# Ledger of designs, part 128: peptides against a protein of PDB entry 4XPM

Target 1, 160 residues: chain A of PDB entry 4XPM
Amino acid sequence: VMLHSKNVKGFLENTLKPYDLHSVDFKTSSLQSSMIITATNGGILSYATSNNDVPKNSINEINSVNNLKMMSLLIKDKWSEDENDTEEQHSNSCYPVEIDSFKTKIYTYEMEDLHTCVAQIPNSDLLLLFIAEGSFPYGLLVIKIERAMRELTDLFGYKL
Target 2, 67 residues: chain B of PDB entry 4XPM
Amino acid sequence: DIKGTIAFDTHGNVIESTGVGSQRIEDIGDLSKVTLDAEGFAQVQGDSLLVHLYKRNDITLAVYTSA

## One batch from the design tools (peptide; made by RFdiffusion4, then SolubleMPNN)

Design b2_p21_3_s3
Fold by OpenDDE base, seed 5:
Structure b2_p21_3_s3 (fold): chain B 160 residues (1-160), chain C 67 residues (1-67), chain A 21 residues (1-21)
Amino acid sequence: as target 1 above (160 residues)
Amino acid sequence: as target 2 above (67 residues)
Amino acid sequence: MKAELAELHDKILKEIYSYKF
Protein backbone atom coordinates (compact mmCIF):
# COMPACT_ATOMS: atom_id res chain seq x y z
CA VAL B 1 0.00 0.00 0.00
CA MET B 2 1.38 3.34 -1.04
CA LEU B 3 0.14 6.85 -1.54
CA HIS B 4 -1.34 7.49 -4.95
CA SER B 5 -1.75 10.96 -6.39
CA LYS B 6 -5.32 11.17 -5.18
CA ASN B 7 -4.39 10.14 -1.67
CA VAL B 8 -1.53 12.60 -1.57
CA LYS B 9 -3.80 15.44 -2.63
CA GLY B 10 -6.18 14.70 0.20
CA PHE B 11 -3.32 14.52 2.66
CA LEU B 12 -2.00 17.91 1.58
CA GLU B 13 -5.46 19.42 1.89
CA ASN B 14 -5.60 18.24 5.48
CA THR B 15 -2.28 19.92 6.25
CA LEU B 16 -3.84 23.30 5.43
CA LYS B 17 -5.79 23.29 8.69
CA PRO B 18 -4.98 26.09 11.14
CA TYR B 19 -4.11 25.94 14.81
CA ASP B 20 -6.65 27.19 17.32
CA LEU B 21 -5.27 26.82 20.82
CA HIS B 22 -7.32 26.92 24.00
CA SER B 23 -4.52 26.75 26.56
CA VAL B 24 -3.63 30.25 25.40
CA ASP B 25 -5.58 32.65 23.23
CA PHE B 26 -3.68 31.92 20.04
CA LYS B 27 -4.83 30.92 16.58
CA THR B 28 -3.30 30.88 13.11
CA SER B 29 -4.59 31.25 9.62
CA SER B 30 -4.75 28.25 7.34
CA LEU B 31 -1.69 27.45 5.31
CA GLN B 32 -1.75 29.26 2.01
CA SER B 33 -0.34 26.24 0.19
CA SER B 34 1.00 22.75 0.81
CA MET B 35 3.05 20.98 -1.83
CA ILE B 36 5.14 17.97 -2.68
CA ILE B 37 7.79 18.89 -5.22
CA THR B 38 10.79 17.23 -6.79
CA ALA B 39 14.17 18.00 -5.27
CA THR B 40 15.73 17.87 -8.73
CA ASN B 41 13.72 20.43 -10.68
CA GLY B 42 11.23 21.84 -8.22
CA GLY B 43 8.41 20.35 -10.22
CA ILE B 44 5.07 20.12 -8.46
CA LEU B 45 3.86 16.56 -8.01
CA SER B 46 0.88 17.50 -5.86
CA TYR B 47 -0.45 20.60 -4.16
CA ALA B 48 -3.29 22.04 -2.12
CA THR B 49 -4.24 25.67 -1.60
CA SER B 50 -6.64 27.47 0.70
CA ASN B 51 -7.46 30.00 -2.01
CA ASN B 52 -10.54 28.38 -3.47
CA ASP B 53 -12.26 31.62 -4.41
CA VAL B 54 -10.70 31.71 -7.85
CA PRO B 55 -12.96 30.52 -10.67
CA LYS B 56 -11.74 27.41 -12.42
CA ASN B 57 -10.09 27.81 -15.80
CA SER B 58 -9.89 31.55 -15.27
CA ILE B 59 -6.82 33.59 -15.96
CA ASN B 60 -6.57 34.15 -12.22
CA GLU B 61 -6.37 30.42 -11.61
CA ILE B 62 -3.64 30.08 -14.20
CA ASN B 63 -1.72 32.89 -12.57
CA SER B 64 -2.15 31.25 -9.19
CA VAL B 65 -0.71 27.97 -10.43
CA ASN B 66 2.12 29.80 -12.12
CA ASN B 67 2.87 31.58 -8.88
CA LEU B 68 3.11 28.25 -7.08
CA LYS B 69 5.48 26.98 -9.75
CA MET B 70 7.65 30.04 -9.32
CA MET B 71 7.76 29.74 -5.54
CA SER B 72 8.52 26.02 -5.65
CA LEU B 73 11.41 26.58 -8.03
CA LEU B 74 12.88 29.39 -5.95
CA ILE B 75 12.64 27.43 -2.73
CA LYS B 76 14.09 24.31 -4.32
CA ASP B 77 17.04 26.34 -5.54
CA LYS B 78 17.66 27.82 -2.10
CA TRP B 79 17.31 24.39 -0.52
CA SER B 80 19.83 22.93 -2.96
CA GLU B 81 22.31 25.66 -2.14
CA ASP B 82 21.92 25.16 1.59
CA GLU B 83 22.34 21.39 1.31
CA ASN B 84 25.78 22.13 -0.11
CA ASP B 85 26.66 24.80 2.46
CA THR B 86 27.83 23.70 5.90
CA GLU B 87 27.44 27.18 7.34
CA GLU B 88 23.80 27.44 6.29
CA GLN B 89 23.09 24.06 7.81
CA HIS B 90 24.22 25.43 11.18
CA SER B 91 22.09 28.57 11.00
CA ASN B 92 18.92 29.15 12.97
CA SER B 93 16.99 28.50 9.77
CA CYS B 94 17.95 24.82 9.71
CA TYR B 95 16.47 22.13 11.94
CA PRO B 96 18.12 18.70 11.82
CA VAL B 97 15.55 16.05 12.64
CA GLU B 98 15.41 12.28 12.82
CA ILE B 99 12.37 10.24 11.88
CA ASP B 100 12.49 6.47 12.36
CA SER B 101 16.29 6.48 12.16
CA PHE B 102 16.23 8.60 8.99
CA LYS B 103 17.92 11.97 9.18
CA THR B 104 16.63 15.01 7.32
CA LYS B 105 16.58 18.79 7.67
CA ILE B 106 13.82 21.36 7.90
CA TYR B 107 14.55 24.81 6.49
CA THR B 108 12.64 28.05 7.01
CA TYR B 109 12.71 30.70 4.29
CA GLU B 110 11.24 34.15 4.11
CA MET B 111 9.65 34.81 0.74
CA GLU B 112 8.45 38.37 0.45
CA ASP B 113 5.76 38.62 3.12
CA LEU B 114 5.25 34.86 3.34
CA HIS B 115 6.69 32.32 5.74
CA THR B 116 7.80 29.10 4.10
CA CYS B 117 9.13 25.81 5.39
CA VAL B 118 10.64 22.98 3.37
CA ALA B 119 12.02 19.54 4.18
CA GLN B 120 13.32 16.61 2.21
CA ILE B 121 11.22 13.52 2.73
CA PRO B 122 13.76 11.08 4.19
CA ASN B 123 15.96 9.30 1.67
CA SER B 124 13.80 10.52 -1.23
CA ASP B 125 13.88 12.83 -4.21
CA LEU B 126 10.88 14.70 -2.83
CA LEU B 127 10.43 17.87 -0.79
CA LEU B 128 7.47 18.80 1.37
CA LEU B 129 6.75 22.53 1.23
CA PHE B 130 4.46 24.67 3.38
CA ILE B 131 3.63 28.27 2.51
CA ALA B 132 1.93 30.43 5.13
CA GLU B 133 1.16 34.05 5.83
CA GLY B 134 3.71 36.12 7.69
CA SER B 135 1.64 35.89 10.83
CA PHE B 136 2.28 32.14 11.06
CA PRO B 137 5.26 31.77 13.42
CA TYR B 138 8.26 29.80 12.17
CA GLY B 139 8.63 27.68 15.28
CA LEU B 140 5.11 26.38 14.95
CA LEU B 141 5.49 25.94 11.20
CA VAL B 142 8.51 23.70 11.82
CA ILE B 143 6.54 21.59 14.27
CA LYS B 144 3.72 21.32 11.76
CA ILE B 145 5.89 20.10 8.89
CA GLU B 146 7.76 17.66 11.13
CA ARG B 147 4.47 16.14 12.24
CA ALA B 148 3.30 15.94 8.63
CA MET B 149 6.46 14.20 7.46
CA ARG B 150 5.98 11.50 10.07
CA GLU B 151 2.76 10.60 8.27
CA LEU B 152 4.46 10.22 4.88
CA THR B 153 6.44 7.05 5.57
CA ASP B 154 5.17 5.54 2.32
CA LEU B 155 7.24 8.13 0.47
CA PHE B 156 10.44 7.47 2.39
CA GLY B 157 13.09 6.31 -0.02
CA TYR B 158 11.08 7.33 -3.09
CA LYS B 159 13.34 7.94 -6.07
CA LEU B 160 12.32 9.48 -9.39
CA ASP C 1 -2.60 38.76 35.87
CA ILE C 2 -0.90 37.55 32.71
CA LYS C 3 -0.38 40.34 30.21
CA GLY C 4 0.98 38.09 27.48
CA THR C 5 3.06 35.06 26.56
CA ILE C 6 5.77 33.95 24.16
CA ALA C 7 6.73 30.35 23.54
CA PHE C 8 9.90 29.85 21.50
CA ASP C 9 12.26 27.07 20.48
CA THR C 10 16.04 26.72 20.78
CA HIS C 11 16.49 28.51 17.46
CA GLY C 12 14.77 31.59 18.81
CA ASN C 13 11.74 31.10 16.61
CA VAL C 14 8.26 31.75 17.96
CA ILE C 15 5.84 28.91 18.54
CA GLU C 16 3.04 31.07 19.93
CA SER C 17 2.57 34.61 21.23
CA THR C 18 -0.29 36.39 22.96
CA GLY C 19 -1.05 39.81 24.40
CA VAL C 20 1.94 42.01 25.05
CA GLY C 21 4.14 39.08 24.11
CA SER C 22 3.18 39.56 20.48
CA GLN C 23 4.73 43.02 20.71
CA ARG C 24 7.87 41.79 22.46
CA ILE C 25 9.19 39.21 19.99
CA GLU C 26 12.50 41.06 20.00
CA ASP C 27 12.95 40.07 23.65
CA ILE C 28 13.67 36.47 22.64
CA GLY C 29 17.30 37.28 21.93
CA ASP C 30 17.93 38.34 25.51
CA LEU C 31 15.57 35.85 27.11
CA SER C 32 17.33 32.93 25.43
CA LYS C 33 20.55 33.92 27.20
CA VAL C 34 19.08 34.00 30.70
CA THR C 35 20.51 31.42 33.09
CA LEU C 36 17.79 29.17 34.43
CA ASP C 37 17.81 27.49 37.83
CA ALA C 38 18.01 23.74 38.34
CA GLU C 39 14.27 23.41 37.80
CA GLY C 40 14.27 25.45 34.60
CA PHE C 41 12.87 28.70 35.99
CA ALA C 42 13.94 32.33 35.97
CA GLN C 43 12.55 35.82 36.39
CA VAL C 44 13.80 38.90 34.62
CA GLN C 45 12.69 42.47 34.97
CA GLY C 46 11.87 44.16 31.71
CA ASP C 47 11.20 47.80 31.07
CA SER C 48 7.84 47.85 32.83
CA LEU C 49 6.90 44.18 32.98
CA LEU C 50 8.17 41.15 34.83
CA VAL C 51 9.02 38.15 32.67
CA HIS C 52 8.67 34.64 34.08
CA LEU C 53 10.62 31.95 32.22
CA TYR C 54 10.28 28.19 32.18
CA LYS C 55 12.10 25.80 29.86
CA ARG C 56 11.49 22.10 29.38
CA ASN C 57 11.85 19.82 26.36
CA ASP C 58 13.77 22.52 24.48
CA ILE C 59 10.83 24.91 24.52
CA THR C 60 10.85 28.10 26.58
CA LEU C 61 7.70 29.80 27.80
CA ALA C 62 7.84 33.46 28.76
CA VAL C 63 4.95 34.90 30.72
CA TYR C 64 4.63 38.67 31.08
CA THR C 65 3.07 40.13 34.22
CA SER C 66 2.99 43.49 35.92
CA ALA C 67 5.96 44.18 38.17
CA MET A 1 3.68 30.90 40.18
CA LYS A 2 6.31 28.33 39.25
CA ALA A 3 3.80 25.52 39.33
CA GLU A 4 1.35 27.52 37.24
CA LEU A 5 4.04 28.34 34.71
CA ALA A 6 5.13 24.74 34.36
CA GLU A 7 1.55 23.61 34.03
CA LEU A 8 0.81 26.16 31.33
CA HIS A 9 3.95 25.16 29.45
CA ASP A 10 2.93 21.53 29.44
CA LYS A 11 -0.64 22.33 28.44
CA ILE A 12 0.50 24.35 25.45
CA LEU A 13 2.82 21.63 24.19
CA LYS A 14 0.33 18.86 24.79
CA GLU A 15 -2.28 20.79 22.84
CA ILE A 16 0.05 21.55 19.93
CA TYR A 17 1.19 17.96 19.65
CA SER A 18 -2.37 16.69 19.82
CA TYR A 19 -2.81 17.92 16.28
CA LYS A 20 -2.10 15.39 13.57
CA PHE A 21 -0.33 18.01 11.47
Scores: peptide ipSAE 0.777, ipTM 0.960, DockQ to the pose 0.762
Fold by OpenDDE base, seed 3:
Structure b2_p21_3_s3 (fold): chain B 160 residues (1-160), chain C 67 residues (1-67), chain A 21 residues (1-21)
Amino acid sequence: as target 1 above (160 residues)
Amino acid sequence: as target 2 above (67 residues)
Amino acid sequence: MKAELAELHDKILKEIYSYKF
């Protein structure tokens, strides 16, 4: 089954939602961005950005189209390097996971003061990418992207 | 009386933190090395606070108390 | 105290994994 681009966009928008726990007094900010990019070139196929943040007049605003493109390329490059580096795959920044018998990896990357994580959608040419503020803890970010990826089974095996 | 909490994964990354736990993220390095009992529990004296540990499903919860 | 700790642990996880997209 092939997902329509509009369906993917809506899904990514839903992933922006923050955590607000009641079991303990803990809450996060919304994700700044949620993206599906190509593993080959880092091209953005679909994305969503948070509208909760106060707009900045900075040229390097993370939610700007130009910065999203730059971030996607940088993260794709880092991901590509790590996929070819055994040591990096065994570091604390790499989470091997298995979803429905498909193996993939979740990587966490510090991008300036932002917390990011990226994962290859199983057996596909696509990467799922979350960008959050530095206050968003990595452990929770990893859980979030794993849960999100489990909902994208229609994209498993997608080839360009 | 709970003064704070830290939940963290096997990679030492934080899942959640509250209270004094938010100020003691650096404790994770030592806490991750603590030997747990057969039920997954341990207690560690840290500074003036007592840290109660419980691990299950690869997630450790640290609870900070005064005693 | 142990039972309380274990219960809190499970509540946190249950809550986190209750989130859906």
Scores: peptide ipSAE 0.777, ipTM 0.960, DockQ to the pose 0.883
Fold by OpenDDE base, seed 2:
Structure b2_p21_3_s3 (fold): chain B 160 residues (1-160), chain C 67 residues (1-67), chain A 21 residues (1-21)
Amino acid sequence: as target 1 above (160 residues)
Amino acid sequence: as target 2 above (67 residues)
Amino acid sequence: MKAELAELHDKILKEIYSYKF
């Protein structure tokens, strides 16, 4: 089954939802952004953001989109470097995981005051990227992105 | 009476924190080194609190109570 | 206390992993 652009965007919008636990009194904010980007150029294939209060075609919207483009490019570059660095792959910021017999890695990156997490969609040229506030704990962010990737099987093996 | 909690993974990253646990994230470094018994439990005395540890499925839960 | 701790641990994880994403 092919994921159309609207379906992908809707999926990413759903990933923005926060955690609100009842077993313990713990709650997170929503993700600031959720994106699928290319591993080659860091180009944004699809994105969702919790900041929907910005009017269309406004200067603030342009700045917001440009910020996402910059973030995606920077994270792609860092990811590319780490994928070729054995030391970084054995650091606490790297989580090797296996999904349906496909191996991939989840990386956590501090970007200014934001917590980010990125992972290559298994056997694909695509990266899934979450951007959250600094209050969103990395351990939970890793769990979140792993769970999300397990729902993107249609994109497994996608090559540009 | 639970005063707070911290759940963390094998990388020392927080999964959740509540109460006094939210103010003691720095404890993870020491807590991760504590030897657990055969059932996955341990107790560690802190400054004024007792920390109860349980690990299963690579996730450690620390529960803070009064000492 | 041990039983309570183990139960709480499992409840937390079960709840977290109940989320689709």
Scores: peptide ipSAE 0.778, ipTM 0.960, DockQ to the pose 0.765
Fold by OpenDDE base, seed 1:
Structure b2_p21_3_s3 (fold): chain B 160 residues (1-160), chain C 67 residues (1-67), chain A 21 residues (1-21)
Amino acid sequence: as target 1 above (160 residues)
Amino acid sequence: as target 2 above (67 residues)
Amino acid sequence: MKAELAELHDKILKEIYSYKF
């Protein structure tokens, strides 16, 4: 069963929520953006943003979407480069993970003052992408995206 | 009396930080190299703080105390 | 201290992994 677009959108929206721990006095901001993009060309299939104050069909919304498109393309390009670079795959910015016997990698990338994290959905042509503020620690961001991917089994093996 | 904490992964990336730990993220480089005992514990004397380390499930917790 | 440290460690992880999407 494949996830419907609306369900995916809702899922991505849910990934935006911050951490507010009680075991220790630690909290994060919300993710700025959460996206599913194509690994082939960085096209956005679905996305969610924490800034929902922009009216639909407004010029500001268009600019926001265009900005996401730009970021997704840049990150996809970097991801593609790293997937063809053994050294980068063994850096501290790469986390090999296994989900249900599928191997994938999580990459962390600094983008200006933002912390980003991207991972290929197992055996698919899709990438999951999180964009957070610089205050969001990378280790936690990696945990977050790994857990998110584990909930996207319907997209495993998805080919364009 | 805990003065702060840092939790970090095997890549040296922060998972959480609190108190003085938030101001000592640079300590991770050295802390990650500390040899832990068979139970996953260690103690490291810092400048004026004692750092207690515990690692389990590939996550290291550093707790800063005065003693 | 060891027991407390281990307990805190596990509490942190448990809490982090308790979040759902």
Scores: peptide ipSAE 0.778, ipTM 0.960, DockQ to the pose 0.894

Design b2_p21_3_s4
Fold by OpenDDE base, seed 3:
Structure b2_p21_3_s4 (fold): chain B 160 residues (1-160), chain C 67 residues (1-67), chain A 21 residues (1-21)
Amino acid sequence: as target 1 above (160 residues)
Amino acid sequence: as target 2 above (67 residues)
Amino acid sequence: MKEELAALHDAILKEIYSYKF
């Protein structure tokens, strides 16, 4: 079944939920935001946010969306730079991964006090972007985004 | 008696931390350099705590105990 | 302790990878 816009958003909403481990007493916060954006210009195609208490069409919603747009663009720009910089690709912030014979990279970026993680959906013009609080550990964030990408096979090879 | 834990990946990034481990993230730098035995285990004495290390599947778990 | 440590390691991983989207 092909992922439709509503299904994609629903999926992104599902990515927001925290980890709550019981083998050890460890629990994360929910992701602040989860987005699919274009690798070309950082445009948001779909997004989910953990802050759903803001009324629709309110000024606060507009500000929130604008903030997401800003962050998306900044992260896209940094990602683009790194994808054109072999040195950055060998930094500790880059995780080369292979999913079903497709190669991609996961990058971790500190954005002010937020922990972010971005990865190109394999062979596509799309980026998956997670934004979390600073308390969300990067190692787990990387695992999360990799696993999430594995569920987005319908978007592999998607070109704008 | 476990006082805390840290799990971290090969990049030295935290996967989870609990207890005293949450306050000792800086230990990862040294812990990542510890030579493990053939079974993937090691022990490191640190101040008042003993750190038990186990690595498998590129994930290292450090468990802090009093002894 | 070694077996317990290994078991804990595996338990953590199992929980992490049991996460459903």
Scores: peptide ipSAE 0.778, ipTM 0.963, DockQ to the pose 0.936
Fold by OpenDDE base, seed 5:
Structure b2_p21_3_s4 (fold): chain B 160 residues (1-160), chain C 67 residues (1-67), chain A 21 residues (1-21)
Amino acid sequence: as target 1 above (160 residues)
Amino acid sequence: as target 2 above (67 residues)
Amino acid sequence: MKEELAALHDAILKEIYSYKF
């Protein structure tokens, strides 16, 4: 089944759900936001947010969307810089991974008090971006985004 | 008897933490340098707690106990 | 203790990787 825009939105909403472990007494908050953005200009193609109690078309909603646009652009810019920096690609903030013979990288970025994680969808012009609270540990965030990316095979090779 | 836990990856980033482990994230730097036995185990005496280590699949689990 | 530690390690990983989107 082809992954259409509505399917992507639903998938991103599902990625917001927290981890709740029982083997150890550990649970996370929900992701603040989950987005598919363009690697070219950081434009948001699809997104989901955990804060849905803001009235639609209100000034608060507009500000929230604008904040996401700003965050996506900032992270895209940092990602672009790191993709052209060999030293940054060898830092602890970069996780080289291979999915179905495609190589990509997962980056972690501290954005103010938020924990963010971004990865290029294999062989595509798209980035998957998770934004979480500072309490969400980076190691788990990396695992989450890798697993999520493995479910987006329909977007592999997507070019704008 | 477990006072807390920390699970972390090869980059030193936390996967989960509980109990006293949540207050000792800074221990990861030293714990990551500990030589493990052939089965992936080690024990390290901390400041006041004993740390039990096990690593497999590039994920290290540290369990804090009183003894 | 070793067996218990290994079991706990595996249980944590199993929970994490059983998470469904």
Scores: peptide ipSAE 0.778, ipTM 0.963, DockQ to the pose 0.907
Fold by OpenDDE base, seed 1:
Structure b2_p21_3_s4 (fold): chain B 160 residues (1-160), chain C 67 residues (1-67), chain A 21 residues (1-21)
Amino acid sequence: as target 1 above (160 residues)
Amino acid sequence: as target 2 above (67 residues)
Amino acid sequence: MKEELAALHDAILKEIYSYKF
């Protein structure tokens, strides 16, 4: 059973949802973007953005997509560097996690005013990438991406 | 009597913050170094607030109170 | 206070981990 592109898109859209806690009075903004990108080239395979009301094929859509492409490449490059840097892997910006006996890492990166989080989907050539506003706390962002990744088992082991 | 909260992980990153806790994120550095008792609790007297700490499942909750 | 603190801690986590995609 493989995830269809449409299913992935819909899933990513669902990841955009904010937290609105009731146990404590705390809420976040929606994620700005959620993407599946290639670990090799940072190419976007699927994405969702919080601004979905942009007219299709409009210049605004093109610009936003181009911005996502740029961000994905930048994040991929940082991720690639860190994957080859022992110190970075032991910094507070790296979260080693285990999902269903697969080991992976979650990285947090500050990109201008944005909080980003990226993780390699276990044993795959794919990265899951969340982009949020600076007000979205990193600890929660990490939890969010871990939980999301646990739902992408169909992509585990995916090789390009 | 809670004035605010901060929940943070083992990396010192915030999970949630409320009230005065939202204005005291810088406290995490010191709070993370506090020795907890066998049950995972501690209390730290701050400047004007008392900080109650509880850690379980690698998540620390700091609750700020006046006393 | 301890019980309340522990309860709040667990409530927060339970709520966070209740979110679904």
Scores: peptide ipSAE 0.776, ipTM 0.960, DockQ to the pose 0.893
Fold by OpenDDE base, seed 4:
Structure b2_p21_3_s4 (fold): chain B 160 residues (1-160), chain C 67 residues (1-67), chain A 21 residues (1-21)
Amino acid sequence: as target 1 above (160 residues)
Amino acid sequence: as target 2 above (67 residues)
Amino acid sequence: MKEELAALHDAILKEIYSYKF
């Protein structure tokens, strides 16, 4: 089934849900935001946020959206730099992964007090970006984004 | 009698932590260097807690107990 | 206890990787 724009947003909204383990008493917060952005200029193609209590068309909503835009641009720039830096690619903040014979990398970035994770959707001009609170552990965040990417096969190879 | 847990990946990043494990994240540096037996197990005596280690599928679980 | 530890390890991973979006 092909992913349509509304389906993508719905999927991103689903990625916001927290982990709630029962084998051990461990539960995360919800992701703050989940986005698909362009690797070319950091433009947001689709996004979901857990902060939906802000009235629509309010100044607060505008500010929050602008913040997401800023975050996406900053992370895109950092990602672009790291993709051309062998040292950064060998740091503990970079996870090389293979999905359906495609190689990609997952990067973790500390953005102020937030934990972020970004990865290029295989063979595409798109990045998947998760933004979480500082309490969300990076190891689990990496697992989450990898698994999420595996569900976005319709976007593999997407070029702008 | 588990007092806490830490699960972490090969990069030393936390996957989950509970109980006293949440207060002992700094232990990962040392725990990652522990030599495991052929089955992936080890035990390390800590300050007042015993740490039980098990690694499989590149994920290490540390379980803290009193003994 | 080794078996218990291994079981817990596997249970944790099973939960994590069974998470559905």
Scores: peptide ipSAE 0.778, ipTM 0.963, DockQ to the pose 0.899

Design b2_p21_4_s1 (from b2_p21_4, 7 letters changed)
Fold by OpenDDE base, seed 4:
Structure b2_p21_4_s1 (fold): chain B 160 residues (1-160), chain C 67 residues (1-67), chain A 21 residues (1-21)
Amino acid sequence: as target 1 above (160 residues)
Amino acid sequence: as target 2 above (67 residues)
Amino acid sequence: SLSEELDKFIQEMLDAIKKKF
């Protein structure tokens, strides 16, 4: 099944929503950004951002997009390195997970003052990437991206 | 009666924290080593507070109380 | 929602602790 670009964009926008745990009176901020990028080049296929105050086609929007491009490339490079590093794959920053019958890994990375996590969409050439503020706990970020990937079964096995 | 909470995963990363728990993230190292009973529970004395532990499905919840 | 799912789980854990202790 083919997932159209508009559907992907809407999905990513929905992932921006914060967690609100009323049981313990805990609430996060919204994600700063959510992206699907290529594992090969770190190119952005689709993205969503919580910064809706930036006018379209403005200099600020261009700077924001350029920043996302830089971050996606850096994270892709780090992810690629870790995929070839046994020690990194067994660190506390790597979560092996299984969705349906597919295996993948979730990595957490500190990017300046931001908390990020990235995971290869199972058996695909695509990565799902979440960028959050430093106040967003890593354990919760991992849960968030794992649950989100379960909704992207149409992209499982997607090859460029 | 609850003074705070910490929920953390098997990697020692925080899932949520509230109240005094937010100021005691460093406790996770010791709490993760506590031996739980057959049902997944334990009580541990921490500072002037009592910590109630429960683990289920790779998530540990620590509840801080005065007693 | 995803938030509601986790919140329900945490609530169940809280209830279990309250029952135990």
Scores: peptide ipSAE 0.771, ipTM 0.955, DockQ to the pose 0.911
Fold by OpenDDE base, seed 5:
Structure b2_p21_4_s1 (fold): chain B 160 residues (1-160), chain C 67 residues (1-67), chain A 21 residues (1-21)
Amino acid sequence: as target 1 above (160 residues)
Amino acid sequence: as target 2 above (67 residues)
Amino acid sequence: SLSEELDKFIQEMLDAIKKKF
């Protein structure tokens, strides 16, 4: 069964949930944003955000969406550069991973005071992007996005 | 008694930190170089705290105690 | 959940440390 737009939106909303590790009394904030974007131009296909208190059709909402578009484009550009840079692919900011025999990479990027990570959905023209507060550890963010990608098998091989 | 914890991956990035561990993220550089025994354990004396290390599946957990 | 999965793993590691030392 194909993952439709509404299903993708619901999936992304679920990824916003924080981690709560009672074993060591550690709890994160929710992700600020979760998005699926195109690898070609950074266009947003679907997104979810934690702060939904902004009135719809307000200037603040428009600015918020525009900010997501800007961050998406910037991260896509950095990702594209790194995919063509062997040295960057061997840095501590790059995690080569394999899911069901498909190889991909997870990149972590500092965006001002935010922690972000992005990964190409295996063999596809799509990127999964998480944006979190600076208090969200990168190692945990990588684990989170890897586990999330394992639930997106319907998008593996998706071409625009 | 546990004074804090740090969990980190093979890239040296934090997975979680609590207590005094949250104030000692810079310790990861040295902790990642510690030689572990056959079962993946080690015990290291910090500046003022004892650190108990265990690595499994590319995750290292450091537990800080007073003794 | 994903959080529960990781929490369980960390708990197992914590228990192993407590047993070892």
Scores: peptide ipSAE 0.770, ipTM 0.955, DockQ to the pose 0.914
Fold by OpenDDE base, seed 2:
Structure b2_p21_4_s1 (fold): chain B 160 residues (1-160), chain C 67 residues (1-67), chain A 21 residues (1-21)
Amino acid sequence: as target 1 above (160 residues)
Amino acid sequence: as target 2 above (67 residues)
Amino acid sequence: SLSEELDKFIQEMLDAIKKKF
């Protein structure tokens, strides 16, 4: 089964939705961005953003896209470093997880005033990346990305 | 009579916080060290609030009450 | 949804606490 670009885009758009816990009076903001990027170069394969009220070809849109490209590259670099650093893998910012017998790691990174979370899609050359406001708690962000990855089994083992 | 809640993971990172719990995130350090009973429960008396703890599947929920 | 899943879990934990104490 192959996940087409349009399907991936739709999936990422759905991940933007906030958590709304009615058991307690807790609700998050929407994710600012959700992306699938290459682990090799940090190139954006697909992305979704919550700020869709920016006109096309506007300076603001260009700036936002460029910002996403920069963030993806920076996070990829940090992820790559951590994947080769046993100390960082044992920090409280690294969550080893297992999905369907595939092992991967979820990392949380502070990017300026944003909370980010990145994880390698199991056995693939792809990373799933969530970018949220600073008010989005990291523990929840980790849960969100872990649960989201369980829906990306079609991308498990994807090699560039 | 819940005054607030904090849910946190095994890394001490917040999952959710509400009410007075949102103002007591620093409690996680101490709460994570509390010895739970065989069923995963504990009760801790704070300065003015009672904290009810329950851990299941690597998630700890702290419920703050006045009694 | 993911939110509903977690919410249900939190509710179960809340109920357990209410029953215990």
Scores: peptide ipSAE 0.771, ipTM 0.955, DockQ to the pose 0.905
Fold by OpenDDE base, seed 3:
Structure b2_p21_4_s1 (fold): chain B 160 residues (1-160), chain C 67 residues (1-67), chain A 21 residues (1-21)
Amino acid sequence: as target 1 above (160 residues)
Amino acid sequence: as target 2 above (67 residues)
Amino acid sequence: SLSEELDKFIQEMLDAIKKKF
């Protein structure tokens, strides 16, 4: 089944959900944003945000979208640099992972006071990007994005 | 009685933390170096708390107790 | 859910620790 734009949007919205562990007294906030962007230009193909209280076409919405665009571009640039830097790929901020038979990497980046992680959808020109508050632990963020990518098999190998 | 927990991955990054564990994130550096037994367990005395360690599937869970 | 999966795993680890010590 082909993953359509509406389905992608819904998927991203679902990724916003926090982790709530009952075994221990631990619960995260929702992700601030979840996006699929192009690896080439950092363009946003789809996104979801936990802030839904902004009226459409308002100046606040425009500003928020512009901010997401800026962050996506910056993260894409950093990711691109790291993909061309062997040393960075061996840092503790890089998690090589294998989903089925496909290899990819998960990178964690501190963006101001936000915790972010990004991963190339295997063999594709697309990146999955999570943006969370600083209270969201990186180890959990990595687990979250890795599990999310396992649900995006339809996008594996997608080329622009 | 559990006073707190820390779960962390092989990179030393936090997965979850609760109770006193949330205030002891810096312990991960030392805890990650602790030699575990054949079953993946260890106990470490830290300050006034005892830390119970267990590692499985690249996740280490540290449980802080008073004894 | 994703939370449930991890939660179950953590619970199992907790139980193992409780049993061990």
Scores: peptide ipSAE 0.771, ipTM 0.955, DockQ to the pose 0.928

